# Ledger of designs, part 19: peptides against a protein of PDB entry 7BBL

Target 1, 86 residues: chain A of PDB entry 7BBL
Amino acid sequence: IAQESLESQEQRARAALRERYLRSLLAMVGHQVSFTLHEGVRVAAHFGATDLDVANFYVSQLQTPIGVQAEALLRCSDIISYTFKP

## One batch from the design tools (peptide; aimed at target 1 L22 G48 T50 L52)

Design b2_p14_7_s2 (made by RFdiffusion4, then SolubleMPNN; from b2_p14_7, 6 letters changed)
Fold by OpenDDE base, seed 3:
Formats: sequence, C-alpha cells, structure tokens
Structure b2_p14_7_s2 (fold): chain B 86 residues (1-86), chain A 14 residues (1-14)
Amino acid sequence: as target 1 above (86 residues)
Amino acid sequence: MSLEEFVARLQAEL
C-alpha cells in the first residue's frame, strides 16, 4: 500500500478548503451578507459577484455608518470575515 | 470560465 506523502495530503487539504470557499460564494449570490472589515468596522450588503482574478466583491445596498451606497466594490484583502443566511 | 464552471472542474479533480 503506497502511503501518500505528507505533501500530497496537504495539497488535498488546501484543495478542499478552496472548494468550500468557492461554494460559499455561489451560495451567497443574491443574499444580504454581513462583512467584518479592519478596525472593527462592520457593513451589510447584498452580494452580486466576485472577480476571481482581482479578488473583488461587487455588492449592492451597502450599509455603512455614514449611509447607504447603492453599488460598491469591496477588496477581498479588506475583508476579515463574512456571514450570511443561505 | 464562469465561477460555476470553475467549481464544477475543481469538484471533478477532487
């Protein structure tokens, strides 16, 4: 029985996490999402789409402390976490 | 490719 190398096991684990992330994006489409940003800032918005190449989130009805923005772009690098009800 | 197509391809490789 050829034992799978540690490197191969880590590669499969990374692939599984990537798949889970991508599936979460698909499930998020059309739903209101709560985003946690840096410095404890929290915003809510309807998820539209992501740009996989640039790692951006395209959202609508972005609720911010200073008002609602109809359309907005959130950089993935600015997002710490997100939650939504599927 | 679309996100859906990419996820489908990834699933097939796992």
Scores: peptide ipSAE 0.029, ipTM 0.507, DockQ to the pose 0.197
OpenDDE base, seeds 1, 2, 4, 5: peptide ipSAE 0.023, 0.022, 0.023, 0.025; ipTM 0.498, 0.406, 0.496, 0.500

Design b2_p14_7_s3 (made by RFdiffusion4, then SolubleMPNN; from b2_p14_7, 8 letters changed)
Fold by OpenDDE base, seed 5:
Order: structure tokens, then C-alpha cells, then sequence
Structure b2_p14_7_s3 (fold): chain B 86 residues (1-86), chain A 14 residues (1-14)
């Protein structure tokens, strides 16, 4: 039995992670999400949408250390992780 | 992109 190549295993792993990511986005709809940004910055906001081309998160009621912003755009490159309760 | 458009686009990618 030919063992699956390392490249094929990596491709499957990437595909699985991408699918989980997309499913998480669907699950985020209408929920408050906690975002961890660079340098330990944490914000919470209601998820609105994302731009798949630019990978921007469109959010509302963004809670920041300096106040609440009604609407905001978070760049995916600025986000380390996020968590939410479905 | 609206929320509706976003959801539709995601569904196409799953």
C-alpha cells in the first residue's frame, strides 16, 4: 500500500482547516465574537460579514479599551484568533 | 458585501 505523500497529507490538512474556518464564519453570524489582535489587544464585536477577497471582518458594536464603535472593519491580518459562543 | 451575500458566498465554498 503506497503511503500517502507528505505533500498530499499537508494539502488535506490545509483543506480541513479551511473548511473549519468557513464553518466558523457561518456559525459567527449574529453572534458576539471576541477577537484577539496583535500585542495582546482583545476586542469584542458582533459579527456582520467578511470580505473574502481582502479577508476583512465587518463588525458592529466593537468594544475597545477606548470605547464602543458602532461599526468597524477588522483586517484578518490583524486577528490572531477569535472565539464565540454559538 | 452584505451579510446575505456573505452567507451565500460561504455556502458556495463549503
Amino acid sequence: as target 1 above (86 residues)
Amino acid sequence: MSLEEFVARLQELL
Scores: peptide ipSAE 0.023, ipTM 0.437, DockQ to the pose 0.719
OpenDDE base, seeds 1, 2, 3, 4: peptide ipSAE 0.020, 0.019, 0.022, 0.021; ipTM 0.416, 0.411, 0.411, 0.435

Design b2_p14_7_s4 (made by RFdiffusion4, then SolubleMPNN; from b2_p14_7, 8 letters changed)
Fold by OpenDDE base, seed 3:
Structure b2_p14_7_s4 (fold): chain B 86 residues (1-86), chain A 14 residues (1-14)
Amino acid sequence: as target 1 above (86 residues)
Amino acid sequence: MSEAEFVARLQALL
């Protein structure tokens, strides 16, 4: 059995992680999501959509430390992690 | 970046 190259194994691992990420975005639609941002800031919002090219998250009912925003845009680069109940 | 600067940046994006 020809052993798959290390490079091919790494490529498959990256592809699997990318697929898992994309599936998580689909699962977020219509759910309230808790976002962990920089400097310990946490916000909650309903997920609407994401722009994969621009790396923006379009959300509604964004609960922030300074109030609630009806509609908002979060940059992916500002998000450390997120969690939600499917 | 301070927490205050981060909150200000977040507010500017809303």
Scores: peptide ipSAE 0.022, ipTM 0.513, DockQ to the pose 0.029
OpenDDE base, seeds 1, 2, 4, 5: peptide ipSAE 0.021, 0.020, 0.019, 0.021; ipTM 0.535, 0.493, 0.490, 0.509

Design b2_p14_8 (made by RFdiffusion4)
Pose (drawn by RFdiffusion4):
Structure b2_p14_8 (pose): chain A 86 residues (1-86), chain P 14 residues (1-14)
Amino acid sequence: as target 1 above (86 residues)
Amino acid sequence: RTQEEFIADVEAEL
């Protein structure tokens, strides 16, 4: 059989990377997720959802240095990193 | 965006 084209190989790689990423998002259901925001602020909340095109987070019980926000949307642009324990 | 919608979309892409 003819060799797989480089383009087809890159497509399979994107699919493999995406599938793993999606599984990592699904794994946050039912868990708390912590975030590192701008200015070095560290917050945490109960995971609700993320958008799949852009990594915006929908969370509840967001704990910030100044209080608790019952519902929140943390925009992708607001976030440097997020961390959770499976 | 609900968690139900999120799960459904993630499962559709998987």

Design b2_p14_8_s1 (made by RFdiffusion4, then SolubleMPNN; from b2_p14_8, 8 letters changed; failed a check: too like the target's own chain)
Amino acid sequence: MSLEEFVARAQALL

Design b2_p14_8_s2 (made by RFdiffusion4, then SolubleMPNN; from b2_p14_8, 8 letters changed)
Fold by OpenDDE base, seed 2:
Structure b2_p14_8_s2 (fold): chain B 86 residues (1-86), chain A 14 residues (1-14)
Amino acid sequence: as target 1 above (86 residues)
Amino acid sequence: MSLEEFVARLQALL
């Protein structure tokens, strides 16, 4: 049995994480999501959609420390983590 | 970057 190369193992791990991520995006549609951003900022919003390249999150009812925005665009690069109840 | 500066940058993107 040829040992799978370290590179092929890493590629499979990246593919599995990407699939899990995409499935989470589908699962969060229409739900309120809590986002953790840089500098300890936390916001909550209803998830709408992402761009095809998943560069941006389109959200509604964005609750921030300074007020609520009806619609907003969150850059993926600004997001550290998110959580939601399916 | 301060928390206030980060929030201000976030607001400028919204």
Scores: peptide ipSAE 0.022, ipTM 0.431, DockQ to the pose 0.028
OpenDDE base, seeds 1, 3, 4, 5: peptide ipSAE 0.021, 0.019, 0.022, 0.022; ipTM 0.424, 0.441, 0.428, 0.426

Design b2_p14_8_s3 (made by RFdiffusion4, then SolubleMPNN; from b2_p14_8, 7 letters changed)
Fold by OpenDDE base, seed 4:
Structure b2_p14_8_s3 (fold): chain B 86 residues (1-86), chain A 14 residues (1-14)
Amino acid sequence: as target 1 above (86 residues)
Amino acid sequence: MSLEEFVARLLAEL
């Protein structure tokens, strides 16, 4: 049996990670999400939407150490990780 | 377009 090339293995791995990421976005809808940002900053917000390239998170009720913002935009590049409970 | 529809489209491209 011909072994799958390293390139194809990497492609499949990237696809799997992308799928998991996208499914997580769907799962976030309607939930409060805890976002970990740079410099140890943690915020919580309700996920609303993302843009077409999934570069930005549109959120509501953003809870920060300095107050609550009704509507906010979180850049994907600023987000290290996120957690939520279904 | 809803997020669901958007993500569904992206998933279809994988």
Scores: peptide ipSAE 0.104, ipTM 0.731, DockQ to the pose 0.343
OpenDDE base, seeds 1, 2, 3, 5: peptide ipSAE 0.086, 0.094, 0.088, 0.089; ipTM 0.714, 0.723, 0.718, 0.721

Design b2_p14_8_s4 (made by RFdiffusion4, then SolubleMPNN; from b2_p14_8, 8 letters changed)
Fold by OpenDDE base, seed 4:
Structure b2_p14_8_s4 (fold): chain B 86 residues (1-86), chain A 14 residues (1-14)
Amino acid sequence: as target 1 above (86 residues)
Amino acid sequence: MSLEEFVAQLLAQL
């Protein structure tokens, strides 16, 4: 039995993670999402869209510690994690 | 293009 190369295994792992991520974006639509940002900051917002490279999150009703923004842009690099209830 | 359509295209590239 030909053993799958390490590179091939890594490629499949990356693909699986990417798929899970993309599916989570679809599931996120229409729900309020809690985002964990740097320095322990947590915000909640409704997910709207992402750009072509999924580098930014376009959100609405962004609840922050200092107020609510009707619409906002969250950079993916600023996001540590997110959670939502389907 | 809707997000759904966009993500579907990305998924097709996997």
Scores: peptide ipSAE 0.082, ipTM 0.704, DockQ to the pose 0.352
OpenDDE base, seeds 1, 2, 3, 5: peptide ipSAE 0.077, 0.081, 0.075, 0.079; ipTM 0.702, 0.701, 0.701, 0.703

## One batch from the design tools (peptide; aimed at target 1 E19 T50 D53)

Design b2_p15_3 (made by RFdiffusion4)
Pose (drawn by RFdiffusion4):
Structure b2_p15_3 (pose): chain A 86 residues (1-86), chain P 15 residues (1-15)
Amino acid sequence: as target 1 above (86 residues)
Amino acid sequence: SRKGADAIRAELAAL
C-alpha cells in the first residue's frame, strides 16, 4: 500500500490530541477546578462546563480573594492555567 | 456555543 501522506498523518495526530483533550475536559465534571488568573490571583470553583471552541469556563461557587460568586464565566482570556485532581 | 459533557461526547463520536 502507498505510504500515508504527511498531511494524513498530521490529521490523525490532531484527532489523537483533540480526543485526549476532550477526555480531560469531561474528567472535570463533578470536580472542583482551580485557576491562576491575571495578577497571580488564585481562585477555585465547581466545574460546570467549558466551551469547546475557546476554553471559557462555566463554574459555580467561585471562591475569590474577596468573596464567593454563585455562578461565573471565566473567559479563556482571563485564565493562565487551571488545575484539578481527577 | 458548543459546551458541556453532551457536546464533548458528540465531538468524540465525530472524531

Design b2_p15_3_s1 (made by RFdiffusion4, then SolubleMPNN; from b2_p15_3, 6 letters changed)
Fold by OpenDDE base, seed 1:
Structure b2_p15_3_s1 (fold): chain B 86 residues (1-86), chain A 15 residues (1-15)
Amino acid sequence: as target 1 above (86 residues)
Amino acid sequence: MRHGPEALLAELAAL
């Protein structure tokens, strides 16, 4: 019986994870998102866009401990997790 | 480059 290669299985797994990620981004549109960053920092913002190949988030109404920015850039590498109410 | 919801939908459709 022909078996799917490990590489093919990994490709499908990556595609599934990418799909889940994309769906989460789409689901957060129009809602305030709570981002957990390093060092216990938490911020809230609205999703605007991403740089799909450079790992940036372009957000609006970024609420930080020191103030609010109408427009801002968040690097994905700074983000540990996010939550939102759909 | 910046990709909004439209681009995300396009990528999703191409998976």
Scores: peptide ipSAE 0.626, ipTM 0.928, DockQ to the pose 0.723
OpenDDE base, seeds 2, 3, 4, 5: peptide ipSAE 0.623, 0.621, 0.624, 0.623; ipTM 0.928, 0.928, 0.928, 0.928

Design b2_p15_3_s2 (made by RFdiffusion4, then SolubleMPNN; from b2_p15_3, 5 letters changed)
Fold by OpenDDE base, seed 4:
Structure b2_p15_3_s2 (fold): chain B 86 residues (1-86), chain A 15 residues (1-15)
Amino acid sequence: as target 1 above (86 residues)
Amino acid sequence: MRRGPEALRAELAAL
């Protein structure tokens, strides 16, 4: 019986976890999300999309300290944490 | 032209 290598098994496990994560994000489309950014800045928005490598969050109705932006792109490198509303 | 949210959601749905 040809057995898959441990490394290959781990790679498949990582891929499966990534897919599950991305599908969970897809399920949160249209939900309100709160972001914690650097310097204690917190913003709220509605989640629209992310790219496959989760480099960016595409959101709508971004509530910032200086106003509301109808459509916005948040780079994940600028995000410390986020919380979705169920 | 950048991919909009709709195109990105389609890519996610295709996984």
Scores: peptide ipSAE 0.562, ipTM 0.890, DockQ to the pose 0.251
OpenDDE base, seeds 1, 2, 3, 5: peptide ipSAE 0.560, 0.560, 0.561, 0.561; ipTM 0.889, 0.891, 0.890, 0.890

Design b2_p15_3_s3 (made by RFdiffusion4, then SolubleMPNN; from b2_p15_3, 8 letters changed)
Fold by OpenDDE base, seed 1:
Structure b2_p15_3_s3 (fold): chain B 86 residues (1-86), chain A 15 residues (1-15)
Amino acid sequence: as target 1 above (86 residues)
Amino acid sequence: MRHGPEAALEELARL
């Protein structure tokens, strides 16, 4: 029986993470998402679209400590995590 | 490129 290579195992692991990510995007549609950013900053927004290659988030109704932006762009490099209620 | 939820569905179908 052919053994699966370490490279193949890593490929499957990456694919599984990508799938979970994509499913989370679909699940967050229509719901307010809480984003945790660096230095303790937290914002809330609604998902609009993403740059799948770069993972930039195009969001609406972005609530920040200084007010609400109707439309905004969040860079994935700024995001530590996100949560929402499906 | 900017992708909506539909693009995420399409990618899921190819995984």
Scores: peptide ipSAE 0.425, ipTM 0.884, DockQ to the pose 0.755
OpenDDE base, seeds 2, 3, 4, 5: peptide ipSAE 0.415, 0.416, 0.357, 0.423; ipTM 0.882, 0.881, 0.862, 0.883

Design b2_p15_4 (made by RFdiffusion4)
Pose (drawn by RFdiffusion4):
Structure b2_p15_4 (pose): chain A 86 residues (1-86), chain P 15 residues (1-15)
Amino acid sequence: as target 1 above (86 residues)
Amino acid sequence: STLGTEATLREELAE
């Protein structure tokens, strides 16, 4: 059989990377997720959902240095990193 | 954008 084109190989790689990423998002259901925001602020909340095109987070019980926000949307642009324990 | 609820993630992974 003909060799697999480089383009086809790159597409399979994107699919493999994306599938793993999606599994990692699903794994946050029912868990707390912590975030590192701008200015070095560390917060945490109960995971609700993320958008799939852009990594915006929908969370509840967001704990911040100044209080608790019952519902919150943390925009992708607001976040440097997020961390959770499976 | 597509909201990634648990149901939506499961559907995306099935595809």

Design b2_p15_4_s1 (made by RFdiffusion4, then SolubleMPNN; from b2_p15_4, 5 letters changed)
Fold by OpenDDE base, seed 5:
Structure b2_p15_4_s1 (fold): chain B 86 residues (1-86), chain A 15 residues (1-15)
Amino acid sequence: as target 1 above (86 residues)
Amino acid sequence: STLGTEEALRAALAA
């Protein structure tokens, strides 16, 4: 039995994670999403769109600790995690 | 562009 190389295994793993990520983005379109940012900051916003090249999140009705922002851009690098109800 | 996000995502999944 020919065993798959480590590099090939890692490639498949990355591909699987990417697919899961992209599917999650599809599922959250038009829904309110809870984002966890750095320093323990949590915000909620309606997901509008992404910039697939930079992975920016374009959102609306962003609820922040100091108020609601009608339109906002969340950079992927600023986001630790997110949750939503499909 | 923010237009066609869903379509772009579907295309990415199909690739």
Scores: peptide ipSAE 0.177, ipTM 0.757, DockQ to the pose 0.442
OpenDDE base, seeds 1, 2, 3, 4: peptide ipSAE 0.165, 0.133, 0.127, 0.160; ipTM 0.757, 0.701, 0.711, 0.755

Design b2_p15_4_s2 (made by RFdiffusion4, then SolubleMPNN; from b2_p15_4, 5 letters changed)
Fold by OpenDDE base, seed 2:
Structure b2_p15_4_s2 (fold): chain B 86 residues (1-86), chain A 15 residues (1-15)
Amino acid sequence: as target 1 above (86 residues)
Amino acid sequence: STVGTEEVLRERLAA
């Protein structure tokens, strides 16, 4: 059995990661997501959209410890983890 | 539910 090249394997791996990422974003649409941020801050928000290149998450009804923001921008770098139910 | 972490996000964006 022929073995595909290392380059081909890496290409498939990258493609798989990209697809998984996109699918996760699609799954978030219309759902409330719980985010864990730095300094132990936890917030919840409805996912709206993202900028794939800038890695920004555009959300609505952001529930923070200090109040609720109707619309907000979350930076990927601010997020430690998140959970949601697809 | 599904979980995303900072590490996973970084890997996905780097892919």
Scores: peptide ipSAE 0.062, ipTM 0.658, DockQ to the pose 0.058
OpenDDE base, seeds 1, 3, 4, 5: peptide ipSAE 0.047, 0.042, 0.048, 0.048; ipTM 0.644, 0.653, 0.664, 0.658

Design b2_p15_4_s3 (made by RFdiffusion4, then SolubleMPNN; from b2_p15_4, 6 letters changed)
Fold by OpenDDE base, seed 5:
Structure b2_p15_4_s3 (fold): chain B 86 residues (1-86), chain A 15 residues (1-15)
Amino acid sequence: as target 1 above (86 residues)
Amino acid sequence: STLGTREVLEAKLAE
């Protein structure tokens, strides 16, 4: 029986997730995105750019519970999830 | 819909 190795399966899974990530970036350009951060904090901001290696999210008009930041940086490690309406 | 999840982001960070 020809069966894919565990390492190969893991590699495919990671590749699929990376593709999903990249496609999401393309889709969110210029849109307002809802970010869920730690401790249940949710913010909304317009996506600007990202550092491909560090995966920092550069956003604008960041709406936080205490106010709005014209420009802001969200570290990937601080983000639990993000969503937007295409 | 939710497009980015922690799992997706971790896959990116792991590259």
Scores: peptide ipSAE 0.236, ipTM 0.771, DockQ to the pose 0.067
OpenDDE base, seeds 1, 2, 3, 4: peptide ipSAE 0.227, 0.231, 0.225, 0.213; ipTM 0.765, 0.768, 0.764, 0.760

Design b2_p15_4_s4 (made by RFdiffusion4, then SolubleMPNN; from b2_p15_4, 6 letters changed)
Fold by OpenDDE base, seed 1:
Structure b2_p15_4_s4 (fold): chain B 86 residues (1-86), chain A 15 residues (1-15)
Amino acid sequence: as target 1 above (86 residues)
Amino acid sequence: STLGTREVLEAELAR
């Protein structure tokens, strides 16, 4: 009886999460996204594109606690969560 | 609405 290894199970779990991520990117194109960052900072911006290799978010109309930035770069590593209405 | 969590992002960053 062949049983899937723990490593294989973990790989499938990560793959499922990556698929969810990629699908969310496709769904958020052109939409305003609310981002929760560290220290309780929350910003909203229209999603433009990503650099998957570096994991950067290129956004527009970034609403921050100190104002609006027409164009901005968000690092994926700084993002705790995000939500949007597709 | 759609929610993305840090777990989702970590999976991508850890690829």
Scores: peptide ipSAE 0.411, ipTM 0.859, DockQ to the pose 0.064
OpenDDE base, seeds 2, 3, 4, 5: peptide ipSAE 0.378, 0.370, 0.396, 0.364; ipTM 0.849, 0.838, 0.853, 0.838

Design b2_p15_5 (made by RFdiffusion4)
Pose (drawn by RFdiffusion4):
Structure b2_p15_5 (pose): chain A 86 residues (1-86), chain P 15 residues (1-15)
Amino acid sequence: as target 1 above (86 residues)
Amino acid sequence: SALETELLALLAEAK
């Protein structure tokens, strides 16, 4: 059989990377997720959902240095990193 | 994909 084209190989790679990423998002359901925001602020909340095109987070019980926000949307642009324990 | 459908369903509930 003909060799697989480089383009086809790159597409399979993107699919493999995406599938793993999506599994990691699903793994946050039912868990707390912590975030590192701008200014070095560290917060945490109960995971609700993320958008799939842009990594915006929908969370509840967001704990910040100044209080607790019952529902919150943390925009992708607000976030440097997020961390959770499976 | 199946994962994308499942995650979109969770997003709809969250919104």

Design b2_p15_5_s1 (made by RFdiffusion4, then SolubleMPNN; from b2_p15_5, 5 letters changed)
Fold by OpenDDE base, seed 4:
Structure b2_p15_5_s1 (fold): chain B 86 residues (1-86), chain A 15 residues (1-15)
Amino acid sequence: as target 1 above (86 residues)
Amino acid sequence: SALEAELRAILAAAR
């Protein structure tokens, strides 16, 4: 049996990670998520949805050091990491 | 501050 090429293995690995990511987004819906932004900024918000290209996070009850925003948009490029409890 | 500027950018993007 021929071994799968390294490139094919890497492609499958990327696909698996992408699926995991997308599933995590679904699991995130309605839950409070802690986002770490640049400059050590940390905010918490309830995840609502993401756009079709998964470039933006639509959130509610965004808690920031300067106040709470009922609704807000977080660009994925502004996010270093996030955590949540499904 | 840099923090406020970043937060303002987030808010601007939401509009």
Scores: peptide ipSAE 0.040, ipTM 0.573, DockQ to the pose 0.035
OpenDDE base, seeds 1, 2, 3, 5: peptide ipSAE 0.037, 0.033, 0.039, 0.037; ipTM 0.559, 0.577, 0.558, 0.570

Design b2_p15_5_s2 (made by RFdiffusion4, then SolubleMPNN; from b2_p15_5, 5 letters changed)
Fold by OpenDDE base, seed 2:
Formats: C-alpha cells, structure tokens, sequence
Structure b2_p15_5_s2 (fold): chain B 86 residues (1-86), chain A 15 residues (1-15)
C-alpha cells in the first residue's frame, strides 16, 4: 500500500498534540489549576477561559506569593507548565 | 509559548 510521506505523518502528529492541548484547556474550565511560572514561582487559580488568539488565561482567585487576586489575566508566555484534576 | 511547547513535548514523550 502507499506509504504516507514523513512530512504528512509529522503534520498529523503535531495536529494531534495540538488538539490534545486544546482539549486540556477545555477540561480545565471550572477547576483549580496549579501554574508554574518563571523563576520557580508557583500560583493556583480557578480557570475560567482562554483566548486562543491572544494566548491569555482568564482566571479567578489567583493565589500568588504576595496575595490573592479575585480576577487576573495570565499570559501563556509566562507559564512554563500547569497541572489540574479533571 | 513555553507552556504550549512543554505540553506538546510531554505528550510526545508519552507516546
């Protein structure tokens, strides 16, 4: 049978990973998420939504080392990783 | 972003 090109295989793999990422964002809605930021800073917040085009996270009850923000905007570029329980 | 790249790397490593 005809073999799919390597480039096409890689494209499908990237698309699958991207879809899983997007689905994880949807799964976070309404849940508390722990974020790891630069320089070892760790915060927790309730995930509200994300702007896929701007790459911003809209969160509430953001627990930071210096206090709690009722509502906040986190830049995706400032986030190294996150964890949550679906 | 770093977040997106890290998540994709983790998912790739889990395959």
Amino acid sequence: as target 1 above (86 residues)
Amino acid sequence: SALEEELEAILAAAR
Scores: peptide ipSAE 0.034, ipTM 0.567, DockQ to the pose 0.039
OpenDDE base, seeds 1, 3, 4, 5: peptide ipSAE 0.031, 0.022, 0.028, 0.020; ipTM 0.544, 0.547, 0.556, 0.558

Design b2_p15_5_s3 (made by RFdiffusion4, then SolubleMPNN; from b2_p15_5, 6 letters changed)
Fold by OpenDDE base, seed 2:
Structure b2_p15_5_s3 (fold): chain B 86 residues (1-86), chain A 15 residues (1-15)
Amino acid sequence: as target 1 above (86 residues)
Amino acid sequence: SALEEELERILEEAR
C-alpha cells in the first residue's frame, strides 16, 4: 500500500497543532484570562480576539496593578504565560 | 510565535 511520506506526516501534525491552538483561542472568547507578564506582573482580562500574524491579544476589562483598563492590547512578546477556564 | 508554539505544545502533551 502507498504510504504517506514522513514530511507529509509532519506537516499534518503541525496542522493539527495549529488547529488545536486556533480552537483554544475561540474557546477563550468572552472568558476571563489570567496573564503573567514580565517582572512578575499578573493581569486578568476578558479575551476578545487575536491577530494571528502578530499575535496581539485584544482584551477588555484589563485588571492591572494600577487599575482597570476598559480596552487594551497585549503583545505576544509581553506575555510569559496565561490560563483560562472554558 | 513562541507563545503559539508553547500553547500548541501544552495542548499536545495534554492529550
Scores: peptide ipSAE 0.054, ipTM 0.610, DockQ to the pose 0.042
OpenDDE base, seeds 1, 3, 4, 5: peptide ipSAE 0.039, 0.051, 0.023, 0.033; ipTM 0.595, 0.596, 0.596, 0.611

Design b2_p15_5_s4 (made by RFdiffusion4, then SolubleMPNN; from b2_p15_5, 5 letters changed)
Fold by OpenDDE base, seed 1:
Structure b2_p15_5_s4 (fold): chain B 86 residues (1-86), chain A 15 residues (1-15)
Amino acid sequence: as target 1 above (86 residues)
Amino acid sequence: SALEEELRAILAQAR
């Protein structure tokens, strides 16, 4: 039986995480999502979509500590984590 | 903070 290389194992692990991430995005569509941002900032918004490289989140009804934005763009790099109820 | 300023800018641009 051929033994899989460590590099191949790591590749599969990364691929699995990426797939899980993408599936979560699909599950988020139309739902209100709570985003945890840097410096303890938390916002909630309805998820719309992301761009091709998943660099930006297009959201609506963004509830922030300083106000509500009907439509907004969140940078993925600003997001630490998110949670939602499917 | 920088993040708060970004959020403030986003809200300002929408109006």
Scores: peptide ipSAE 0.029, ipTM 0.511, DockQ to the pose 0.035
OpenDDE base, seeds 2, 3, 4, 5: peptide ipSAE 0.026, 0.027, 0.026, 0.020; ipTM 0.511, 0.511, 0.530, 0.539

Design b2_p15_6 (made by RFdiffusion4)
Pose (drawn by RFdiffusion4):
Structure b2_p15_6 (pose): chain A 86 residues (1-86), chain P 15 residues (1-15)
Amino acid sequence: as target 1 above (86 residues)
Amino acid sequence: VNEELEAEYRRLAPT
């Protein structure tokens, strides 16, 4: 059989990377997720959802240095990193 | 597979 084109190989790679990423998002359901925001602020909340095109987070019980926000949307642009324990 | 995971994710974790 003809060799697989480089383009087809890149497509399979994107699919493999995406599938793993999606599984990592599903794994946050029912867990707390911590975030590192701008200014070095560290916060945490109960995971609700993320958008799939842009990594915005929908969370509840967001704990910040100044209080607790019952519901929150942390925009992708607000976040440097997020961390959770499976 | 990515479409199926995205549909499952929207069902389990709606925005």

Design b2_p15_6_s1 (made by RFdiffusion4, then SolubleMPNN; from b2_p15_6, 6 letters changed)
Fold by OpenDDE base, seed 3:
Structure b2_p15_6_s1 (fold): chain B 86 residues (1-86), chain A 15 residues (1-15)
Amino acid sequence: as target 1 above (86 residues)
Amino acid sequence: SVARLEAEYRALAPL
């Protein structure tokens, strides 16, 4: 039995994780997401879409400390973490 | 979470 190389195993693992991530983004559409930003700032917004190449998040009804924005763009680099309940 | 899955992918990407 020819054993698959370590590199090939890692490649399959990366591909599987990427696919699961992308499918999870689709499941997030239309749901409210909680984002943790820098300096302890937390915001909530409805997920609309993401730019998969640049990892931008396009959201609506963004609740910020100073008010609500109807539509907004969140850059991936601004986001520390996010949670979503399906 | 979605963030966890992406982080796991990024950790393996350089390999």
Scores: peptide ipSAE 0.027, ipTM 0.603, DockQ to the pose 0.049
OpenDDE base, seeds 1, 2, 4, 5: peptide ipSAE 0.027, 0.026, 0.026, 0.023; ipTM 0.597, 0.598, 0.601, 0.547

Design b2_p15_6_s2 (made by RFdiffusion4, then SolubleMPNN; from b2_p15_6, 7 letters changed)
Fold by OpenDDE base, seed 5:
Structure b2_p15_6_s2 (fold): chain B 86 residues (1-86), chain A 15 residues (1-15)
Amino acid sequence: as target 1 above (86 residues)
Amino acid sequence: RVAALEAEYRERAPL
């Protein structure tokens, strides 16, 4: 049995994580999502869409500590984690 | 297709 190279194992792991991530985005459609950002900031927003490279999250009704923003753009790089109720 | 992927995500990754 040819032992799969470490590089191939890492590639499969990255692919699996990417698939899981993309599936999560699909599951977010129409739901309010809680985002954990840097510095302990938490926001909640309705997920709208992402751009083609998944660099940005287009959201609505963004609840911030200072108020609600009707429409907003969250950078994927600013997001530590998210949770939602499907 | 989207609904099937959403359902599959809910089953595989309980939040």
Scores: peptide ipSAE 0.024, ipTM 0.530, DockQ to the pose 0.096
OpenDDE base, seeds 1, 2, 3, 4: peptide ipSAE 0.023, 0.022, 0.023, 0.022; ipTM 0.518, 0.521, 0.509, 0.518

